Peptides against a protein of PDB entry 5TUV. Designs and how they scored, part 196

Target 1, 107 residues: chain A of PDB entry 5TUV
Amino acid sequence: KEVIDRLRYLKAEIEDLELKERELDQQKLWLQQSIKNVMDDSINNRFSYVTHEDICNCFNGDTLLAIQAPSGTQLEVPIPEMGQNGQKKYQINLKSHSGPIHVLLIN
Target 2, 107 residues: chain B of PDB entry 5TUV
Amino acid sequence: AQECQNLEVERQRRLERIKQKQSQLQELILQQIAFKNLVQRNRHAEQQASRPPPPNSVIHLPFIIVNTSKKTVIDCSISNDKFEYLFNFDNTFEIHDDIEVLKRMGM

## One batch from the design tools (peptide; made by RFdiffusion4, then SolubleMPNN)

Design b2_p28_4_s3 (from b2_p28_4, 15 letters changed)
Fold by OpenDDE base, seed 4:
Order: sequence, then C-alpha cells, then structure tokens
Structure b2_p28_4_s3 (fold): chain B 107 residues (1-107), chain C 107 residues (1-107), chain A 28 residues (1-28)
Amino acid sequence: as target 1 above (107 residues)
Amino acid sequence: as target 2 above (107 residues)
Amino acid sequence: EEEPIIHLSPFNPLGFKLIDELKKLKEE
C-alpha cells in the first residue's frame, strides 16, 4: 500500500539522518579539538592577542575593562539585588582554577 | 496513518537538529579562521615593528570585555593568588567575549 | 538601572564558563 511504502521511505530516511547527525557530532568534536590545538600551538599562542586600539575600535564612549584569564574560568554575574544602602548590586565574580586573572583598563 | 505522521514529525525534528549542528559547525570554522587571521595580523605587525608589543599593551586570549558607563564606579577585590576576582559596580554593565571582539574587528 | 547584559558566544570552546546565575540572567 501507499502508506506502507511511505513508512518504509520515512524509516530509511530517518536512519540516514541518524548517520548524518552522528557524523556532524564527530566533526564538531574534531573541530573543537582542532581549535584548541591551533590556539595552544606555541607560535599561535604567542600571537593570540588583541591591542588596546582593537578594543577601542570595537567600543566607544564607555569604560572598558579587559579581563584575561585561563580557559574555562568561571564567570558569575549575580542577579542585581538591592543592597543595604538601597542601591542595586552589580557584580562580576571570576574564579580561575588554572592560573591568575589579569585585568587591564582600556579607557 | 498515525505512524506515518509520527515518523514525519520525527524526521522534521532530526532535520532541524542537523541544521542547528551544521550552523554550529560553521560558526566554529569561522572562529578558527578569525583566530588564524588575528595571529597572522599580529605576526606581520611585530615583524614590521621588529619587536613584540610592550607588556600590558595587549590582551591575550581568552578574554572578556566589560563595558560600562564612564561614570560607573568600579571596585575590585582580588584574592592573594589572583585566581578570584570580585567586581562591584554602581551601575549596569555589558560583557563581551573575545569571539565577539574578533568579529567586530573583522577578523 | 537595567540588568547587566552578557554577550557570550554560544560556541566558544576556550572561553569563560558562565555559571547558572548568569544563564538565568541572559535567558530573561
């Protein structure tokens, strides 16, 4: 029947899609590792930086802090709550496990 | 048949996931390209200058940029090992990662 | 006074890790 044929077709297509999805998952993993390898390369790592000018060109009119930290550094931004003085608390919490954090004032 | 409809829904679900994964993969590729372009730029710049940039004049990846009003008062508490930072702001701020910066730089 | 805005790339394999509180803020 037409329905049976359609079912068979759909099942076959879904199987193909499953294979495609697994392929993409593997490619993603490979690419993520590739990025890590490229960035950790001694030469690339030496030149993996931006300048103050670069940052200033991306942003204007505001105070800019550049925070450099090891990969995987934890970033926490609490929901602003009223402080004891009636002012909202705006905070950033950073925690690194592998190295020091560096802060630069850009402007 | 109901089974046919169920499989069609599943098919569509898988197609959407595949599309999303393909998009993510493309993003990762672009990130790697942007990084390579950054490295190439910096290598060339240092070759032209015949010296590396001064310390603290550059921001090494990975980093984030905190953007806030120039009127914002910022307080920072740092652990002894500089592994933990607490920033207090008297006003709101925005955080941008290095990938966004690279995009804004046209890398 | 608006809430902080977090612009983190969704697929940064080497970036900072946003903790749950930030995720909630960004999703709101």
Scores: peptide ipSAE 0.566, ipTM 0.908, DockQ to the pose 0.685
Fold by OpenDDE base, seed 1:
Structure b2_p28_4_s3 (fold): chain B 107 residues (1-107), chain C 107 residues (1-107), chain A 28 residues (1-28)
Amino acid sequence: as target 1 above (107 residues)
Amino acid sequence: as target 2 above (107 residues)
Amino acid sequence: EEEPIIHLSPFNPLGFKLIDELKKLKEE
């Protein structure tokens, strides 16, 4: 019957899709590791920076802070709440576990 | 049949996940390319200048950019742990990661 | 006053780890 044939077809396709998904998962892991390897290379790491000019070209008219920190540094931005002064609290919390955090004022 | 319908739903779900994973892979590839282009640019620039950039004139990856009004008051403090930083703003802000910056730079 | 806006790549394997309650709020 048409229904039976459709069921067989769908089951077979789902199996193929499962294989495809696993393939993509493996490719993702490979690519992530590749990125790490490339960036951790001594030469690449030495030149893995942007300039003040680069940042200024990307953003205009505001105060710009550049915060450099080790990979995996925790970034917390709490929901602004009213402070004791009746003013909302806007905060950024940073927690590094592997090295210092460096802050630059761009403009 | 109900079973056929269920399998079609599952098929569609898997197709969507696969599409999402493919998109993620493409993004990761582009990140690698952007990084390599950045490194190449910087190497070339330093070769032409015959010197590295001055300290504190560049921002090493990974980094984030905080964009806020020129009128925003910013306070920075190191909390209990020397690796923990607290930024206080009297107004809202935007955060951009290095990947976005590289994209804006055309890398 | 508006909430802070965070533009982080969802697929940055070497970036910052976002612990964001704003993200939770936006998803609600």
Scores: peptide ipSAE 0.556, ipTM 0.907, DockQ to the pose 0.835
Fold by OpenDDE base, seed 2:
Structure b2_p28_4_s3 (fold): chain B 107 residues (1-107), chain C 107 residues (1-107), chain A 28 residues (1-28)
Amino acid sequence: as target 1 above (107 residues)
Amino acid sequence: as target 2 above (107 residues)
Amino acid sequence: EEEPIIHLSPFNPLGFKLIDELKKLKEE
């Protein structure tokens, strides 16, 4: 019967897709580790920076803060709430676990 | 018939997840390429200049860029452990990560 | 006033980590 054949086909295809998904997951992990290794390399790390000019070329007309922090630094941006003086509170909270945070005013 | 429909739904779900994972892998590949290009650019630039850039003239990865109005008042406080930073703004802002910056730079 | 806008790449293995509340909001 057509339905039975379709069921068999779908089940087989789903199994193949499951294998494909697992393959992609492994590739992701490999690539993520590769990126970490490349960026942690002493030579690459030495040259892993952008300049003020680079940033200025990407953004115009604003005050720009550059915040450098260790990988995995926690970033919190609370929903703005009204302050005591009736002004909304706009905040950025940063929590590093492995090193100092460096802040530069670009313009 | 209902079983067939259920399997078709599952098939489609898996196909969508696979598509998303493939897109993520492509993004990671591009990130790695962008980083390598950045490193190459900086190495070449320093070779030509015969000196490294001043320490406070560059932003090391990973970083974020905060852009806000030129009129925005920004206050920064550092916690006792020196790993926690609080930024206060009197107006809204936007945050951009290093990956976006590298893309804008054409890396 | 407009809410802050966060442009963090969804697949940055070495980047900053949004708090769970923000992650959920961005994933929605």
Scores: peptide ipSAE 0.564, ipTM 0.906, DockQ to the pose 0.660
Fold by OpenDDE base, seed 3:
Structure b2_p28_4_s3 (fold): chain B 107 residues (1-107), chain C 107 residues (1-107), chain A 28 residues (1-28)
Amino acid sequence: as target 1 above (107 residues)
Amino acid sequence: as target 2 above (107 residues)
Amino acid sequence: EEEPIIHLSPFNPLGFKLIDELKKLKEE
């Protein structure tokens, strides 16, 4: 009797948790779409930028490259391997499918 | 008894997933707020200046920041359509996305 | 020398996309 009651309780709770998880999944989708809509708005898109000063205030002491690219641009950073001269190769590969990539040297 | 234990394990797994999903939603909400704050800041700034900033003085979202030593030698190969970029570095680097920059800016 | 460090927000719906190999490596 006690075990049966515990089983029934656990099953009911798991069912409630399943519903909650599905609710959160739905909310995530709506929120992601909302962000896209906000950024795609003509006015918001026009003003969705940072300045050189903004970047310099966030970082100091190093060389900073800013790379602007369309949403979904592919970023590849291979594991560094030894080159012919015995030096490790550090590399970034970028591939856009929807528009050009722009690079700015900040400092 | 064994069935109860199995269900309790399942219950705990679902609770952890729900917690993770809730955290993800909170992050997305903060991102949306940061975007709106950025837009508002820039609109106000341009109103005060009575003109938009020069095209090459700002970095439009989405973007990444590559941070490397000032001693690092950087070579770049670009496709004709500027859809593909290959960066070669003689030393390591760090990559930061626009969301992190907005956080550092206090947006 | 140490490997490059990538600070990408895991839930950025408009951000850059890591290749599958990098995603797998970071998840492991």
Scores: peptide ipSAE 0.568, ipTM 0.908, DockQ to the pose 0.694

Design b2_p28_4_s4 (from b2_p28_4, 13 letters changed)
Fold by OpenDDE base, seed 4:
Structure b2_p28_4_s4 (fold): chain B 107 residues (1-107), chain C 107 residues (1-107), chain A 28 residues (1-28)
Amino acid sequence: as target 1 above (107 residues)
Amino acid sequence: as target 2 above (107 residues)
Amino acid sequence: EEYPVIHISPYNPLGFKVKDELKEKLEK
């Protein structure tokens, strides 16, 4: 009897949790669409940038490259493997489908 | 019974997923706030300057930052249309997305 | 010609020298 009661309780709770999870999924979708709308707004898009100073303030003492590309640009960083020269290959591959990629040397 | 134990495991799994989804939702909210703050900052700055910044002085979203040592040798191959970039580094590098940059900026 | 979309967690602190030729290309 105790086992049966526990089973009923657990099943009911799991059902409630399932509903909560679906609610969160819907909220996520809503928020993602909201973010997209905000970023795609013409005024917001015009002012959606950072400066060289901003970047320099975020990082210290290194060479910094800023790579700007259209949304959806594919980024590939292969697992470092030994190259022909006996050194590991450290690579970044970028492929855009919507427009040119722009690279800036910050420092 | 074994069934109770199985349901308890499932319950715990669902609770963890819910917690993760709640955290992800909060992160998205913070991202949206950070973006709005960035836009507001830039609008105000341009109003004060009475002109937009020079085109090559800013990095438009979306972007990534590549950080590496000043001693790292970087080779870059660029397609004619600038839709494809291939970077080779002789040493390790770090990649940071625009979201992380905004966080570091305190947006 | 086509690369997979990869999500990256930032890590690795060392080593940049940009060749003069690359600097010229990046500045154009």
Scores: peptide ipSAE 0.051, ipTM 0.845, DockQ to the pose 0.035; fails the geometry check
Fold by OpenDDE base, seed 1:
Structure b2_p28_4_s4 (fold): chain B 107 residues (1-107), chain C 107 residues (1-107), chain A 28 residues (1-28)
Amino acid sequence: as target 1 above (107 residues)
Amino acid sequence: as target 2 above (107 residues)
Amino acid sequence: EEYPVIHISPYNPLGFKVKDELKEKLEK
């Protein structure tokens, strides 16, 4: 039956795709670890920064804050809701667990 | 048959996930390259200057950039240990991660 | 990853201009 043949084909293809997906997942994990290793290298870490000029070149005309924090710092941006005065609240909450947070006004 | 149709849907779902994973993998590769280029640039620049940049003139990774209007009023609350920050804005803002900044820098 | 634009209320009585008040706090 044609349907039976199609089912067999589809099942085989899905099995191949499942293997491919797992392969990609593993590649992602390895690459993520590689990036971590590169960034954690003492020499690379020493030079892992951007300048004020770099930031200014990336953005135009507005107020720019640079927030540097340790990896893993929690960033929360609550959905804007009406405040007590009927005003929408716009907030950023930061919580670090491994070191201080540094904030710079760029312009 | 219904089973055949279900498998075809599953097949298509997996194909799309694979495509997305491939794209994400490529993005990670580009991120690693961008970081390495940043390190090389900074290392060369410091060699030419024969000194590191002033501490407050650079933003160390990881960081985020907050961009808002010049008219935006910002309230910042900081914990004593500088592990917690609360920002209140009276207008909308944009958050950009360091990855996007590196892209805009052409790294 | 890209963050969406978040609308922030322009009327925060506890707020200040970043160029003025925030610089002082950040220098501490």
Scores: peptide ipSAE 0.034, ipTM 0.842, DockQ to the pose 0.052; fails the geometry check
Fold by OpenDDE base, seed 2:
Structure b2_p28_4_s4 (fold): chain B 107 residues (1-107), chain C 107 residues (1-107), chain A 28 residues (1-28)
Amino acid sequence: as target 1 above (107 residues)
Amino acid sequence: as target 2 above (107 residues)
Amino acid sequence: EEYPVIHISPYNPLGFKVKDELKEKLEK
């Protein structure tokens, strides 16, 4: 029966897709580790920076803050809520666990 | 018929996830390339200048960029160990990660 | 307007004080 054959085909295909997805997951983990290794290399780490000029070239002229923090630092931007004086609260919350946070005013 | 339809929906769902994961892998590859290009650029620049850039003139990865109007009032509260930051803005802002910056830089 | 939350290890800050130096820089 056509329906039965289609069911068998779909089930087999889904199993293949599951394998493919697991393969991709593994590749992602591998690549993430590779990136980490590259970034953690002492020489690469020494040169892992952008300049103020780089930032200024990427953005057009407003107030630019650069916030440098260790990998894994939590960034929270809550949905703006009304504040005490009827003003919306626009906030950024940062929490690092492995080192201090550094803030630079670019312009 | 219904079972066949259910499996077809599941198949499609998995195909979409796989597509997304493939895209994410490609993005990670590009990120790694961009980082390596950044490092190479900086190494070359410092070699040509025969000196490293001043410490406050560069932004080390990882970082984020906050962009807001020049008229925006920014207040910042900092913990004693500088592990926690709370930024308050009286207006809206944009956040960009270092990955996006590298992309904008053409790395 | 809605802002995203980037989760790495969510927790709210406890005790803070205003950083005068940074405030001064930001106000210039």
Scores: peptide ipSAE 0.054, ipTM 0.842, DockQ to the pose 0.064
Fold by OpenDDE base, seed 5:
Structure b2_p28_4_s4 (fold): chain B 107 residues (1-107), chain C 107 residues (1-107), chain A 28 residues (1-28)
Amino acid sequence: as target 1 above (107 residues)
Amino acid sequence: as target 2 above (107 residues)
Amino acid sequence: EEYPVIHISPYNPLGFKVKDELKEKLEK
């Protein structure tokens, strides 16, 4: 009776939600490709940068490193572990597959 | 009754995923707008200066920012081809992506 | 997406800012 009607309603709604989710997935893929195309444009690529001043204005004056790396570069930050000297190890591992990595000390 | 409850849980799960995906799409749109604004700013600035900025004065996208205390000791190991970097810190740090930087810049 | 924003709980270290060797490496 009422339970059967509720089941039918829920099943129908779930089907609609599945369609909506697939639509959103496709929109995401389209938008990601659009962004890639815009960024890969020769003119846009030429002007796709920030300045030292831009970075300094975004942060409060601590030591700042800017790391420029090709898209797809692997970034690993291991969980800090105790070293032999009793000091925790804080590390960043970077591995690029398509070009050199460039590092700048901002301040 | 149990089947009805199971479907209601699934319905809620899908609704939450859809909400998250909608938010992600909005974020991507904002990223594209921010990038276009950045390009426009830089083009205008270079036109006014009648020259491009010095090579080491800018950070090209994509990049990340590493922020740490002024007292933090930083060691870096670099491969010969500059494809691999190992950073060692004696204390904690923060990593920020270029998207967050553009947001902080008001792009 | 490609580079996550990561926050590690802050702690006050001892030492000096950046070693000269690192600066030299970064300039190469």
Scores: peptide ipSAE 0.032, ipTM 0.837, DockQ to the pose 0.046; fails the geometry check

Design b2_p28_5_s1 (from b2_p28_5, 8 letters changed)
Fold by OpenDDE base, seed 2:
Structure b2_p28_5_s1 (fold): chain B 107 residues (1-107), chain C 107 residues (1-107), chain A 28 residues (1-28)
Amino acid sequence: as target 1 above (107 residues)
Amino acid sequence: as target 2 above (107 residues)
Amino acid sequence: SVVVNTEPYSFTLDPSAVRPTHIEVADP
């Protein structure tokens, strides 16, 4: 009887957790839409940038590439493999579908 | 007993997923706040300067930062429409997204 | 963070998406 009660309790809790998870999923979707709306706002979009100084303050004296790309741009990093000359190839592939990609070198 | 154990495992799995989703939701909220703070900062800065920053001095969101050694040789192949980029590095690199930058900026 | 080691990594830039903040490319 104790086992039966435990089973009922667990099943009820799991059902509650399922509802909670779905609620969170919905909240995420709403928030994501909100973020899109905020970022697509003309004023916000106009001021949606960081400066060279901002980047330099975040990172030390390495070579920094700032790559600005439209939302939806696909980024791929393949497994490093040996190249033609025996040198390992380290690559980044970017493909935009909605606009040009812009690259800045940050010294 | 075995059924109880199975349900307890499922319960724990669901609890963990919920926790993860809650964390992700909170992260998205913080990201949105950070973005709004960024916009506010930039608006204020431009108001004080009475002009926008030079076009080549800012990086518009969304963006990524590629960080590599100064010794790293970087080659970039660009499509005619600038929609596709292929970066080749002779050494390892790191990628940081704009979210991390905003965090490091304290937004 | 994500370490690229034995498998390729890909993602889509989307400000509204949950994404890894840091990717480290490592030798396999």
Scores: peptide ipSAE 0.412, ipTM 0.892, DockQ to the pose 0.896
Fold by OpenDDE base, seed 5:
Structure b2_p28_5_s1 (fold): chain B 107 residues (1-107), chain C 107 residues (1-107), chain A 28 residues (1-28)
Amino acid sequence: as target 1 above (107 residues)
Amino acid sequence: as target 2 above (107 residues)
Amino acid sequence: SVVVNTEPYSFTLDPSAVRPTHIEVADP
C-alpha cells in the first residue's frame, strides 16, 4: 500500500539524514580544533586584540565596558529581579578558571 | 498512518537541525577569517608605528562589550574568589560578543 | 540575538564555540 511505501521511504531518508548530521558534527569538531590552533599560535595570540578606537567606532552614545577574560570563562545572565533594597537588579556573573578578568571603561 | 506522521515530524526536525548546523559551520568559518584579518591588520599597524600599542589601550581576545545608559550605575565585585566576578547594573544593558565587534569593524 | 527577560542565559567565552553575538537584558 501507499502507506507502507511511505513508511519505507521515510525510514530510509531519516537514516540518510542521520549520516549527514554526523558528518556535520565531525566537520564542526575539526573546524573548532582549527580555530583553537589558530588562536593559540604565538604570533596570532600576540596580535589578537582590538583598540579603544575600534570599540568607539562600533558603538556610541552610552557607557561601554570591555570585559576581557580567559578562554573558557563561564558567563551567566540571570533574569532581572528585585533587590533587597527594592531596586531591580540586572546582573552578569563570570567564572574564570585559568586567569584574571580585566575590565576597561571605554567611554 | 500514525507512525507515518510521527516519522514525518522526526524527518522535519532533523532537517531543521541540519540546517542550523550548516549555518553554524559557516559562521565559525567567517569568525576564523575575521580573526586572521584582525591579526594581519595589527601586525601591519605595529610595523608602521615601530612599536606595540600601550597595554591599557588594547583589549585582548576573547572579550565582551557591555553597553548601557550613561545613567546606569555599575558595580563590580569579586563574589567567591578572584576568579568569580559579579557585575550589578541598576538598569538594562546589552552584551556584544567580540565576534560582533569584528563584524562591525569590517574584518 | 538573545533576549533575557523570561529565562536566564549562560554561555562560555570560547573563541572556538558557537556563541551569540548580541544579548539584550530586558525587563520580564
Scores: peptide ipSAE 0.534, ipTM 0.908, DockQ to the pose 0.883
Fold by OpenDDE base, seed 3:
Structure b2_p28_5_s1 (fold): chain B 107 residues (1-107), chain C 107 residues (1-107), chain A 28 residues (1-28)
Amino acid sequence: as target 1 above (107 residues)
Amino acid sequence: as target 2 above (107 residues)
Amino acid sequence: SVVVNTEPYSFTLDPSAVRPTHIEVADP
């Protein structure tokens, strides 16, 4: 009897959790659409940038590359492999479908 | 009972997923806030300067920052249309998303 | 933060998507 009651309780709780998870999924989708709308706004888009100084203030000491690419650009980082010359190869592959990629050397 | 144990495992699994989704949702909210703050900052700055920043002095979103040692040799292959980039490094590197940059900027 | 050392990593730049903020490349 106690086991039956526990099972009933757990099943009811799981059902509530399922509802909560679906609610969160819906909220996520709504927020994602909101972000798209905000960023696609012409005025917001005009001012959606950081400066060279901003980047320099965030990082120091090493070589910094700033890579700007259109939304939807695909980025791939393969596992490091050893080349034929015996040197490890570390790579970044970028592919844009809607516009050019721009690279800026910060330091 | 085994069934009770199975349901408890499922319950815990769902709780963890919900926790993760709540965290992701919070991050998206913070990202949107950070973006709005960035836009506001830039609008104000341009108003005060009475001019936009030089074209090559800013990095438009979305972007990534690649951080590597000063000793790292970087080779870059670019397609004619600049839609495809291949970066080769002779050492390890780090990639930072624009989101992290905004966080570091205090947005 | 994502550490790429045992498997390749791929993602799409999308401001509206949940994205990793930092990727660290390490040797396998």
Scores: peptide ipSAE 0.419, ipTM 0.893, DockQ to the pose 0.890
Fold by OpenDDE base, seed 1:
Structure b2_p28_5_s1 (fold): chain B 107 residues (1-107), chain C 107 residues (1-107), chain A 28 residues (1-28)
Amino acid sequence: as target 1 above (107 residues)
Amino acid sequence: as target 2 above (107 residues)
Amino acid sequence: SVVVNTEPYSFTLDPSAVRPTHIEVADP
């Protein structure tokens, strides 16, 4: 009896949680579309940048490389492994589909 | 009962997913706000300066920042189609996205 | 942050997507 009642309770709760999860999924989709619309706006796009000073204020002491790429660019970081010359390879692979990639040395 | 235990596991899994989705949603909201603040800042700055910034002095979104030691040797190669970029480092590095930069900027 | 030492990591540079803010590349 107690087990049966617990089962019924759990099933009902899971149903409610499923509804909540779907609600969150919908909200996320709407928000993502909103972000796209905001960033694609011509005025917003024109002013969607940071300066060298901005970057330098965020980081200090090391080499800072800024890589600007079109939205949708795929970034891959493989596991560091030994190269043929005995040096470990630390890599970033970028694949752009819609435009050029621009690289800036900040400091 | 095994069935009861299975449902309890499922319930817990759903609760965790919901928590994660709620967190992601909040993060996306903050990102959108940060972007809008960035745009506002830049618009105001350009108005005050009565000119846009020099083209090579800014980094347009989206972008990433690579942070590595000053001693790290960085090589970059571009594929024949110019859409694939390979960065090679002789040491470890860190990648930061534009979202983190905006956060550090206080946007 | 994400540490790349056990498996390769990849993501798409998309402002509307959930992205990791920081990735650390370290030796395995």
Scores: peptide ipSAE 0.401, ipTM 0.892, DockQ to the pose 0.910

